# Designs tried in a protein design run: peptides against a protein of PDB entry 8HF1. Part 127

Target 1, 320 residues: chain A of PDB entry 8HF1
Amino acid sequence: NVMLYATKPTEVMVSFPHQEQVLTVTRLISAEIEKFYVSLDLMNIGVQPIRRSKSLQCLRDPSKKSFVKQLFNDFLYQMKEYGIYAASIAIISLIVEFDIKRRQAETLSVKLMHRTALTLCEKIRHLLVQKLQDMTYDDDDDNVNTEEVIMNFSTPKVQRFLMSLKVSFADKDPKDICCLVFVERRYTCKCIYGLLLNYIQSTPELRNVLTPQFMVGRNNISPDFESVLERKWQKSAIQQFRDGNANLMICSSVLEEGIDVQACNHVFILDPVKTFNMYVQSKGRARTTEAKFVLFTADKEREKTIQQIYQYRKAHNDIA

## One batch from the design tools (peptide; made by RFdiffusion4, then SolubleMPNN)

Design b2_p18_6_s3 (from b2_p18_6, 6 letters changed)
Fold by OpenDDE base, seed 2:
Order: sequence, then C-alpha cells, then structure tokens
Structure b2_p18_6_s3 (fold): chain B 320 residues (1-320), chain A 18 residues (1-18)
Amino acid sequence: as target 1 above (320 residues)
Amino acid sequence: ELKELEEQFRKGEKELLS
C-alpha cells in the first residue's frame, strides 16, 4: 500500500506566468473546429448500433459524433495547456485515429464523417507547422524541432518543465536518473513523449543523458487490436524502465491502475494535482534519499495550490 | 503552517532552478 510508506521527498513548486496564448493561429483553429461541430451536427450518419461495453466505464456516448468531438476537445485542451508545438504532435494522433475509424466505418455516411474530420486535422496540422516555421527561413519540417522552436511555441508551464529537466539532468550519468513525469490525460503521455524526444535530441546536454518512455493506462477501451498493441507497448516501456534502458517515464493514472514502477529520485507533476490519491501515489514514488517531487503551478493559482497540497498533507498524516 | 509550506516551496524552486 503506497499510502503507508513514509516518503520525505523534497517538495518543490515551480511557478510559471499565466499567459493566454493569444496566437491568431489558435483562434483560427478553434473557429474551424467550431464550424466543423456545426457541420457534424447536421450530418446524418444513421442509427448506430449501441455497443454494450461490458465494463461499467462511463457510457461513452454511443454516438460516433460525440467521440469525434471528444478528440477535438482533447486536442484543444492540449493546445491550450502545452502550446502549439505540443499541438503539432497531438494532431498526428487525431489523424491516425480518424484514419482508423474511417477504415473501420460500417457505412458510407460514417466514412464521410471521419474523412471530413481527417481533412480538418490535416488543415490544422498545416496551420501549426507553418506557424512553427515562422521562426526558420527553411520550409523543412525537421527544422521546427529545435530547442528554440520548442521553447518559443510551448506554454510557460512546459518551458519551466523543460528548464527544470535541463538544469536537473544536464551532463549527469544516465544511471543516476530515475524520473517520472505525471500528466492528467492519457493522450498527453504520447504528446509529451514526442516533445521530449525532440527536445532531448536538440539539447546536447541531455541527448546522451535522458532516454524517455511513456505509459498509458491498461483500461484501453480501444479496439482489440489497439488494445493489444498498447498492452505490448506498455509492457515493453515498463520493462525498459525497470531495466534502466529508459530513465524517464511519462505516465498518467497508471499508478492508480496498479502498475508498479521502481522508486524514483525525481517525480514531476506537469498537470494540477486534482485528487488525494494522485498526490499520495505520485509522491510515494519519490523514495530515494535525495528524491525531488516537483509541482508546477500558475502564479495566479499558487496560493490555491499551496492550500490544496496542505490539505492533502494533513489528510495523509491523519491516515498514516 | 501555510506560510512555512510556501517558504519550503519557494526555497525548493530556487534550489531546483539555480
């Protein structure tokens, strides 16, 4: 039981300025998605068979339309929370998903719906990539993966996270590093993983130091094939992290699902700590003598975050 | 207590980013 372990990591709260991304491109993308939602509501896709999911997991609205809207809403959240660079990676996951759904579509109307969504994703991808290229004279997609581009097109939260990684791990022995990065949403794991790969590759001080992996939760309500691939990936990623072949692991609620990872010396909480369980479990992974548990907060939310962490500490002490 | 926690976080931030 992770709650019973007296962990005394050094708790750190990194503050970042609250900057609303007032980029014209983000407004344009949001407006295009809203226009798409109007068109989507007008689409006649016929009566869809209610797949009775046996798992009591939230009745995903059996509407194929609601799933499409969910993916775009998740994308919009990620663009807002992590920036347009992260969004350029996130949109690829939507493209892949809509292409799969297009191929799996039972009707022409459903195929058309997913094709329309895919076309919008390609437009969004183009808009994002063009905006990233505004910093470079070169129209080459590979030139957007520099430390400078990543930093400039990331939110202040992500900037401070990347700075914290660079300062913490520059020129260190990879064997001395066991780092967890917690994110709230499952899809964020893959996006932040892609961002970190590019950042590490572009940062000489980290290139031979950090080897990232990501974990997604086991509760894959994905099609059987995706669920098998994701399960294989998850097992491989966990094993690489256990074997020391990876020293940085991005994960979501994976610990709540009973995935056991080794004791870590660094735990970064990239997203707000929303539950007591997440606080205790994530903090409970920072078990080494010099372990750091790092929280990120907007300056405007700092006081509220401190109060919340205080309440979680109190509650933990009352149970322990 | 809250002030002490705030100071701990501030100190930790400085130590992490310095």
Scores: peptide ipSAE 0.503, ipTM 0.939, DockQ to the pose 0.913
Fold by OpenDDE base, seed 5:
Structure b2_p18_6_s3 (fold): chain B 320 residues (1-320), chain A 18 residues (1-18)
Amino acid sequence: as target 1 above (320 residues)
Amino acid sequence: ELKELEEQFRKGEKELLS
């Protein structure tokens, strides 16, 4: 029971300006996705034969349209919350997923639906990459992975997070680092992982210092849809972090599922803390001497965030 | 108490980003 551990890490709250992404490219992408939703709603995909698979999800959407909309909604969220650079990584995950679903399609209508979604993702990828290239003189896709491009096409939240990592870990011994990064959404883990790989590789002071991994919680809705590959990846990522082969782990609520991770010296909460349980479980991993627990908040939400953390601290102290 | 927490966070932010 992690609630019984009276850990007193240094709690830090990093503020960032609220910036509405007023980019023409983000508006264009959003409008293309909305047009796609209208077309998707008009598609007659037929009633999918209810496979007697025990997965509750196959019962809820006979057209599988909700899953397509969910992936694009998660992409739109990542583009808004993390920026264009993060979105350029996130869209690759959608391309991979829709290509798999297109190949696994049982009907021509479902195959065409996933093909149309895939074509839209390829268009979105092109629009994002072109926008990243506006800062590069060379047409090579690899030139968009510089520290400067990553920073300039990230949201203020991600910029402050990357700055906090750079200042905290520049030129440190990798063995002295045990870092957790908590995010709300499963797809964000992989997106931020890809962003961090590129950022670390482009930042000499972090190169060979930080070795990131990511972990996604079990999908309780459909354990059957978790690929054998995803389950193997999760087990491997946890083991690498336990063995010290990775020193930064990106997680979405994984600690609530009883995954045992070592005591960490840094815990970053990249997204808002929505529950007392999340606060206690994540803070309870910052157990080393001089451990830091870092929160991120928009300036506009700072007061509300402080009030919420105060209530969580009070409630935690009453139980500990 | 809330003011003390605000000052703690402000101090910690400065120390983290310095």
Scores: peptide ipSAE 0.493, ipTM 0.935, DockQ to the pose 0.902
Fold by OpenDDE base, seed 4:
Structure b2_p18_6_s3 (fold): chain B 320 residues (1-320), chain A 18 residues (1-18)
Amino acid sequence: as target 1 above (320 residues)
Amino acid sequence: ELKELEEQFRKGEKELLS
C-alpha cells in the first residue's frame, strides 16, 4: 500500500508558456477528420452481432464506429497536447490498428470502413512529415528525427520535459537512474515512448544513458479483449524495468491497478494531476529525499495547480 | 504555507533546469 510510506521527495513544478500551436497543418488535419466523421456516420455497415463479452460491462458499440472515432479523437488530443512531432509518431499507431481491424473484418462494409480510416491516416502522416521537413533542407525522412526538429515541433510542455531529462541524466551511469513518466491516456504512452526513442538517439549525452520502456494500462474494455501479445508485452516491459534493463518507464493509471514498481529517483507527471489517488500513488514511487517529483503546468494555470497540490499535500499529511 | 510551497517549486525548477 503506497499510502503507508511517508515519502518526502523534492517536489518540483516546471512552468511552460501556453502556446496554442496555431499551425495551418493542424487546422487542415482537424478539418479532414471532421469531414471523415460525416462520411463515417453515413456509412451503412449493417447490424453487427452483439458479441456478449464475458464481462457484462462493455457493450461494444455494435457499429464499431465509436472505436474509429475514439482513435482519431485521441490522436487530435495528442497533436494538441504534445505537438506535431508527437502526432507524427501517434499516427503510426492508428495506421497499425486500422490495418489489423481491416484484416480482421468479418464483412466487406466493415473492411471498407477501416480501409477509409487507414487512407485518411496515410494522408495525415504525409501532411505531418511534410511539415517536419520544412525545417530540413534535405527531403530525407531520417533528417526529421534531429534534436532540433523534435524540440521545434513539440509543445512547450514537451520541450520543458525533454530539457528536464537532458539536464537530469546527461552523461550519468544508467544504473543510477530509475525514472517514471506518468501520462493520462493509454495511447500517449506509445506516442511519448516513440518520441523519447528518437530524442535519445539524437542526443549524444543520452544515447547510452536512457533505455525507455512503456506500460499500457488494462483497457477499460474487459481484460478478455486485451490481446495475448499486449499482456505478454506488458509483463516483459515490467520485468525489464525491474531487472534494470530499462531505466525509464512511461505509464498511465496502471499503478492504480496494483502494479508493483520499485522505488524511483525521478517521477515526472507529464499531464495534469486530476485525482488525489494519482498524486499519492505517483509521489509514493519517489521514496527518498533525493528523489525528484516533477510536475508540469502552464503559466496561466500555475496558481490553480499550486493550490490543488497544496490541498493534496494537506490531505495526505492528515492521513499519514 | 501556500507561499512557501510556491517558493519551493520555484527553487526546484531553477535547480532542475540549471
Scores: peptide ipSAE 0.490, ipTM 0.936, DockQ to the pose 0.900
Fold by OpenDDE base, seed 3:
Structure b2_p18_6_s3 (fold): chain B 320 residues (1-320), chain A 18 residues (1-18)
Amino acid sequence: as target 1 above (320 residues)
Amino acid sequence: ELKELEEQFRKGEKELLS
């Protein structure tokens, strides 16, 4: 019985400076969203058909307003955690969602609500793009996707992540790379995917080396809300990663034990590890002999993060 | 133990970014 010594990955912790980038543009965007919330609360959208959950006979379906607020709150989170460049990609996803909801609106009042949200997203997009162009001498939209612009308008966390990718994968054979990137939120997967596509295209050492894909975890909410398109995308993305047509996968959920994915040589955890389960399952994907498991922490949170990882390691060793 | 873990992470960071 060759005891397959489960090769423990090398655990790495990358530190980044905690900078509250208080840009004028981020303050303006936040103020416009807050002003919009006041107007949204005053908006009469009428009685919406109550889905059969028993409790709140509110005369107005707060669910449609709450969903609009959730999307903008998620956007504000992306802008704060990943920076202005990532926010310029994230806002496009809101534009697409609100345009779909506007077209699907059953009432004129709901249609107007989604139209007002869409108009705000377009204004936010213009403010973000103008700020990205302030570094480019040329007014051409194509010049905002340079390595320099991406790095300058990203948070220190994202800067250290991109640097770690560049150093780890510069001029390597694509076949020798099997990389996972874990993020906390579903919308972050698509945002970081778009950022990585532009960064890889602008970075010669990574061009034709990294081929990214993204997978959003199954919504723990009813399978009925997964569009047929989302399920097809997930299957296609996993298959491309298995076939080696993609060598970097961005995930918002720990890939359930049943997703047979190749042994990865790199696992990056871009957001804080909040649970023991996330730690064990994500680390368990780094299975090659030279596998790296990379964590990111703010300098101010370094001690607290180390204490938390120590507790998870101890608990894992007591079970193993 | 915590100091050893800190030193392990510091070495790993240096090796990753070198």
Scores: peptide ipSAE 0.500, ipTM 0.938, DockQ to the pose 0.917

Design b2_p18_6_s4 (from b2_p18_6 with E7K E14K)
Fold by OpenDDE base, seed 5:
Structure b2_p18_6_s4 (fold): chain B 320 residues (1-320), chain A 18 residues (1-18)
Amino acid sequence: as target 1 above (320 residues)
Amino acid sequence: EIEELEKEFEEGEKELLS
C-alpha cells in the first residue's frame, strides 16, 4: 500500500504565466472543428446494428459521433494546454486513428464520416506546420523540430517543464536518472513523448542523457478495443524502464493501477493534481535520497494550488 | 503553515531553475 510509505521528497512548485493563446491559427482551427461538429450533427449515420459485444460502449453511441468529437476535443485541449508544437504531434495521432476507423467502417456513411474527419485533420496539420515554418527559412519538415521552434511554439507551462528538465539533467549520467512525468490524459502521454524526443534530439546537453518512454492507461471502456499492439507497447515500455533502457517515463493514471515501478529521483506533475490518491501515489514514487517532486501551476491558480497541496500534505501526514 | 509551504515552494523553484 503506497499510502503507508513515509516519503519525504523535496516538493517544488514551478509557476508559469497564464497566457491565452491569441494565435490566429488556433482560432481558425477551433472554428473549423466547430463547423465540422455542426455538419457531423446533421449527418444521418443510421442506427448501427448493436453487435452483441459485451462492451457497454457499443450501447452508448449508435452513431459513433461521440468518439469523433472526443478525439477532436482532446486535440483542442492539447493545443490549448501544451501549444501548437505539441498540437502538430497530437494531430498525427488523430490522422492515424481516423484512417484506421475509415478502413474498419462497416457502412458507407461511417466511412464518409471518418474520411471527412481525416480530411479536416490533414488541413489542421498543414496549418500547424505552416505556422511552425514561420521561424524557419527552409521548407524542410525536419527544420521545425529545433529547440528554438519547440520552445517558441509551446505554452509557458511546457517551456518551464522543458527548462526544468534541461537544468535538472544536462550532462548527467543516464544511469543516475529515474524520472516520471505524470499527465492527466492518455493522448497527452504520446504527445509529450513525441515533443520530448524532438527536444532531446535538438538539445546537445540532453542528447544521449534522456531516453523517454510513455505508458497509456488501460481503456476501461473497452479492453477489447485496445489493439494487441498497444498492449505490447505498454509491456515493452514498462520493461525498458525497469531495465534502465529508458530513464524517463511519461504516464497517466497507469501507476494508480498498481504497476510496480522502481523508486524514482524525479517526479514531474505536468497537469493539475485533481485527487488525493494521485498526489500520494505520484509523490510516493519519489523515494530516492534527494528525490524531487515537481508541480506546475499557473500564477493565477498558485494560491489555490498551494491550499490544495497543504490539505493533501496534512491528510497524508495524518495517515502515515 | 501555508506561508511556510509557500516559502518552501519558492526556494525549491529557485533551486530547480538555477
Scores: peptide ipSAE 0.463, ipTM 0.926, DockQ to the pose 0.903
Fold by OpenDDE base, seed 1:
Structure b2_p18_6_s4 (fold): chain B 320 residues (1-320), chain A 18 residues (1-18)
Amino acid sequence: as target 1 above (320 residues)
Amino acid sequence: EIEELEKEFEEGEKELLS
C-alpha cells in the first residue's frame, strides 16, 4: 500500500502557456477524419459473430467501428495535447494496428473498413511529415528528428517537459537517475517514448545519460497475441528499469495494478492529476526529500490545479 | 496554506528550470 510510505518529495508545478494549435495541417487532418467517420457510418460490415471468449467481458465492439473511431479519437487527442511531432509518432501506432486488423479480418467488408482506415493513416502521416520537413532543407526522414524540430512542433506542455528533462539531467551520471513519467492514456506512453528517444538522440547532453522505457497498462482485453506481447514487453521494461538498464520509465496509471517499481528521484506528471489515487500513488514513488514530484499546468488552469493538489495533500495527511 | 503551496510550487519551478 503506497499510502503507508511517508513521502516528502519536493513538489514542483511547471506552468506553460495555453496555445491552441491553429495549424492548417491540424485542421485538414481533423476534417479528413470527420469525413472518414461519415463514410464509416455508411459502411455495412454485417453482424459480426460474438466469439464468446469465456473469460473477461471485454466488450469487443461487435461492430468494430467504435474501436476504429476510438483509435482516431485518441490520435486527435495526442495531436492536440502533445503536438504535431508527437502526432507523427502516434499515427505509426494506428498504421500498425489497422494493418494487423486488416490481416485478421474475418470478412471482406471488415477488411475493406480497416484498409480505408489504413489509407487515411498513411495520408495523415504524409501530411505530418511534410509539415515537419518545412523546417528542414533535406528530404531525408532523419532530418525531422532534430531537437529544434521536436521543440517547435511540440505543445508548450511538451516543450516545458523536455526543457525540465534537459536542465535536470544534462551531463549527469546515468546511475544517479531514476525517473518516472506518468501519462493518462496507454497510447500516449508509446508516443512520448518515441518522442523521447528522438529527443535524447538529438540532444548531446542526454544521449548517454537517459535510457527510456515505457510500460503500457494491462489491457484487460482477451489474451490475444497482442496482450501476450504487451505482457512480455511490460515484464522486460520493468526488469530493465529495476536493473538500471533503463533510468526513465513512461507509464500510465499501471501502478494501480500492483506493479511495484523502485523509489525514484524524479516523478513527472505530464497529464493532469484527475484522482486522489493517482496523486498518492505517483507521489508515493518519490520517497526522499531530494526527490522531485513535478506537475504541469496551463497558466489559465494554475489556480484550479493548485486548489486540487491542496485538497489531495490535505486528504492524504488526514489518512496518513 | 494555499498561498504557501503556491509559493512552494513557484520556488520549485524556479529551482527546476534555473
Scores: peptide ipSAE 0.487, ipTM 0.932, DockQ to the pose 0.903
Fold by OpenDDE base, seed 2:
Structure b2_p18_6_s4 (fold): chain B 320 residues (1-320), chain A 18 residues (1-18)
Amino acid sequence: as target 1 above (320 residues)
Amino acid sequence: EIEELEKEFEEGEKELLS
């Protein structure tokens, strides 16, 4: 009985310093969002006409203000967790979303609400881009997409992640690479994808080595045009990754949704492992003989993270 | 057991970043 011991991936924990990048710009942005929330709470958007569309979320007035607050809270999370460079990409997604909602607005009051949100997003974008340009002598937007700017304006977590990619993949054959990057939140996939595109383009050792894609979970049961485009994108991205046209895939809850991806040689967990299922499913994709499963932890949370992974390993061994 | 896991992670970090 040759027990084919499924080669357990090498588990790696990369530590990063807990630096709260308390930039003046991040405080200003947070304060502007807080002021906006006060103004938003005072806005009378009136009773919205109930569209008979199957989405229960469209029915009640609180849902529209709540959605606006959710997007800004998600942005604040991106800025905190990944840094101001990632935030400069994330704010574009908010601009796109609020422009869609502005165009879809059934009332002038709702249209005005989304217009006010857009005006704030443009102000935030300007503040972020201006801060990125502080390292460049030239005011050109293209000059902010250098390896140096990306690294300097990223959190220590993202810096260690990018360093780990560079060391792991510099001058390797693209065919030998099958990399997954797991993030917690859906919107992070697009943000980290944009960051990686710029980083790879600015890093000669990676330009012809890494071809990134991103995959967003199927949580949008909404039949809206955006959800159709996202489903098309998701299908295309998965196919490119299966065909080897992409060798790095950024994903969120994709594995929990039963999306089958090939066996990978590298799995990076950029965000904290919050569930046993996430641990087992993500680790279960690192199936090659030399597969690496890489976790990132703040130094202050390292002990707690090790204890959590120990518990997950024990629980997995008790079930397997 | 936890100490062995800690050592495994430290060795793996050195190997990955070397």
Scores: peptide ipSAE 0.472, ipTM 0.929, DockQ to the pose 0.916
Fold by OpenDDE base, seed 4:
Parts: C-alpha cells; structure tokens; sequence
Structure b2_p18_6_s4 (fold): chain B 320 residues (1-320), chain A 18 residues (1-18)
C-alpha cells in the first residue's frame, strides 16, 4: 500500500511559457489527416466479423477504422504536446503498426485501408524530417539528432524537462540514479523513449550516465490484444530497471495496476496530474526527503496547478 | 498555506535549474 508511507519528497514545479507552435508544417499535417479521415469514412471495408474473444469486454473491438483514427489522433496530440521532433519519432511507431496490420489483413479492402494510412504516415515523416533539416545546412538525416535540433523543435515543456535531466544527472554515477518519468498516454512512452535515446546520445554529460527504458501500458481494451512480444518487453524492461541495468523508466498509468518498482530518487510528471490517485501513487515512488518529485506547468495554468496540488496534499495529509 | 507552497515550488525550481 503506497499510501501508508508518509513520503515527503521535495516537490518541485517547473514553469514553462505557453507557446502555441504555429508552424506551417503542423497545420499542413493536420489538414492531411483530416482529409484522410473523410476518405476513410467513404471506404467500404465490409462487415467486420465479431471476433468473440473469451472476455465479454471484447464486444467493443473498436472498428478497424476507429483504431486507425485513434493512432492518428494520438500522433496529433504528441505533435502538439511534445513538438515536431517528438512527432518525427512518433510517426515511426504508426508506420510499424500499420505495416503489421496491413500484413495481417484478412481482406483486400482492409489491406488497402492500412496501405493508405501507411502512405500518409510516410508523407508526414518526410514533412517532419524536411522541417528538422531546415536548421541543418547538411541534408544528412543523422544531423537532425543534435542537442540543438532536439531542443529547438521541442515544446517549452519538453525543453524544461530535458534541461532538468541534464542539470540533475550530468556526470553522475549511473548507480546513484533511479528516475521515473510519468506520461498520460501509452504511445507517449515510446515517443519520449526515442527522444531521450537521441538526446542522451547527443549530450556527452549524459551518454554514459542515463540508460532509459519504457513500460508499455496494458491495452485498456483487452489484455488478449497485447502481443506476446509487448508483454515480454514489459517484463524485461521492469527486470532491467530492478537490476539497475536501466536507471530511467518511462511509464504511463500502469503503475496504478500494482507494478512494484523500487523507491526512486527522481520522479518526473511530464503530463498534467489529473487525479488524486495518480498524485499519491507517483509521489509514493519518491520515498526519501532527498528525492525530487517534479511537476511541469504552463505559466498560464500555474495558479490552477498550485491550487490543485494544495488540495491533493491536504487530502493526503488527512488520510496519513 | 497556498503562498507557502508557491514559495516552495519557486525555490525548488531555482535549485533544480541552477
């Protein structure tokens, strides 16, 4: 019971300027996705066989079209919340997923639907990479993974997060680091993991210090739709973090399901804290007074965020 | 109490980013 320990970590709130990245490229990508949704709604994919999977909850197998729209909506969210650099990584995950679904398609119409989605993802990838290259005089894809490019094409929230990591962990012993990064969405774990790999590799002070891993959240729809590979990956990632072979873990709300992770000296909440349970469970991983619990807020939302955290602290103290 | 929390967060931000 994480609630039973009076954990008093040092709570920190990092502010960032509210910047709407009004890039022409982001508007173009959004318009291409909207145009694709119109075409997708017109596609006849036939009657989908209701796969009676063993769980009665599987009756809500989202239509194959709904799943495609969900992936693009998650991508649009990641592009908005984390920036175009993070979006260039996020789009690769969509490409992989749609290629798998295309190969697994039982009908020609479903195969064509996933092929059309894949073609759009490739177009989006080229638009993003081209924009990242606009700051590099060299048309080399490897030159887009510099600290400067990552910082310039990240949102102010991600910039402050990366700065906080660099200042907190530069030239430290990897054994002294146990860091959790909480994100709201399952797909954000993979996106931020890829961003951190590139950032750590481009930052000499972190290259031999931070070894990231990520936890893939359980699919809320059905554990039966989780690939055996994803479940194996999750178990391996948790074990590597327990063994100290990884010292930074990116996770979503999966820790709410009772994944026992050791006490950490740093806990970063990259997305807004939406529930009291999320606050208590994430804070409960920072068990010492020397541990840092770091929140991020836009300047315009600072007052509202402080009021919300005050209410959560009060409620937590009334239970302790 | 809220003002104390605001001050705690401001001091913590300065320390974390220093």
Amino acid sequence: as target 1 above (320 residues)
Amino acid sequence: EIEELEKEFEEGEKELLS
Scores: peptide ipSAE 0.486, ipTM 0.932, DockQ to the pose 0.903

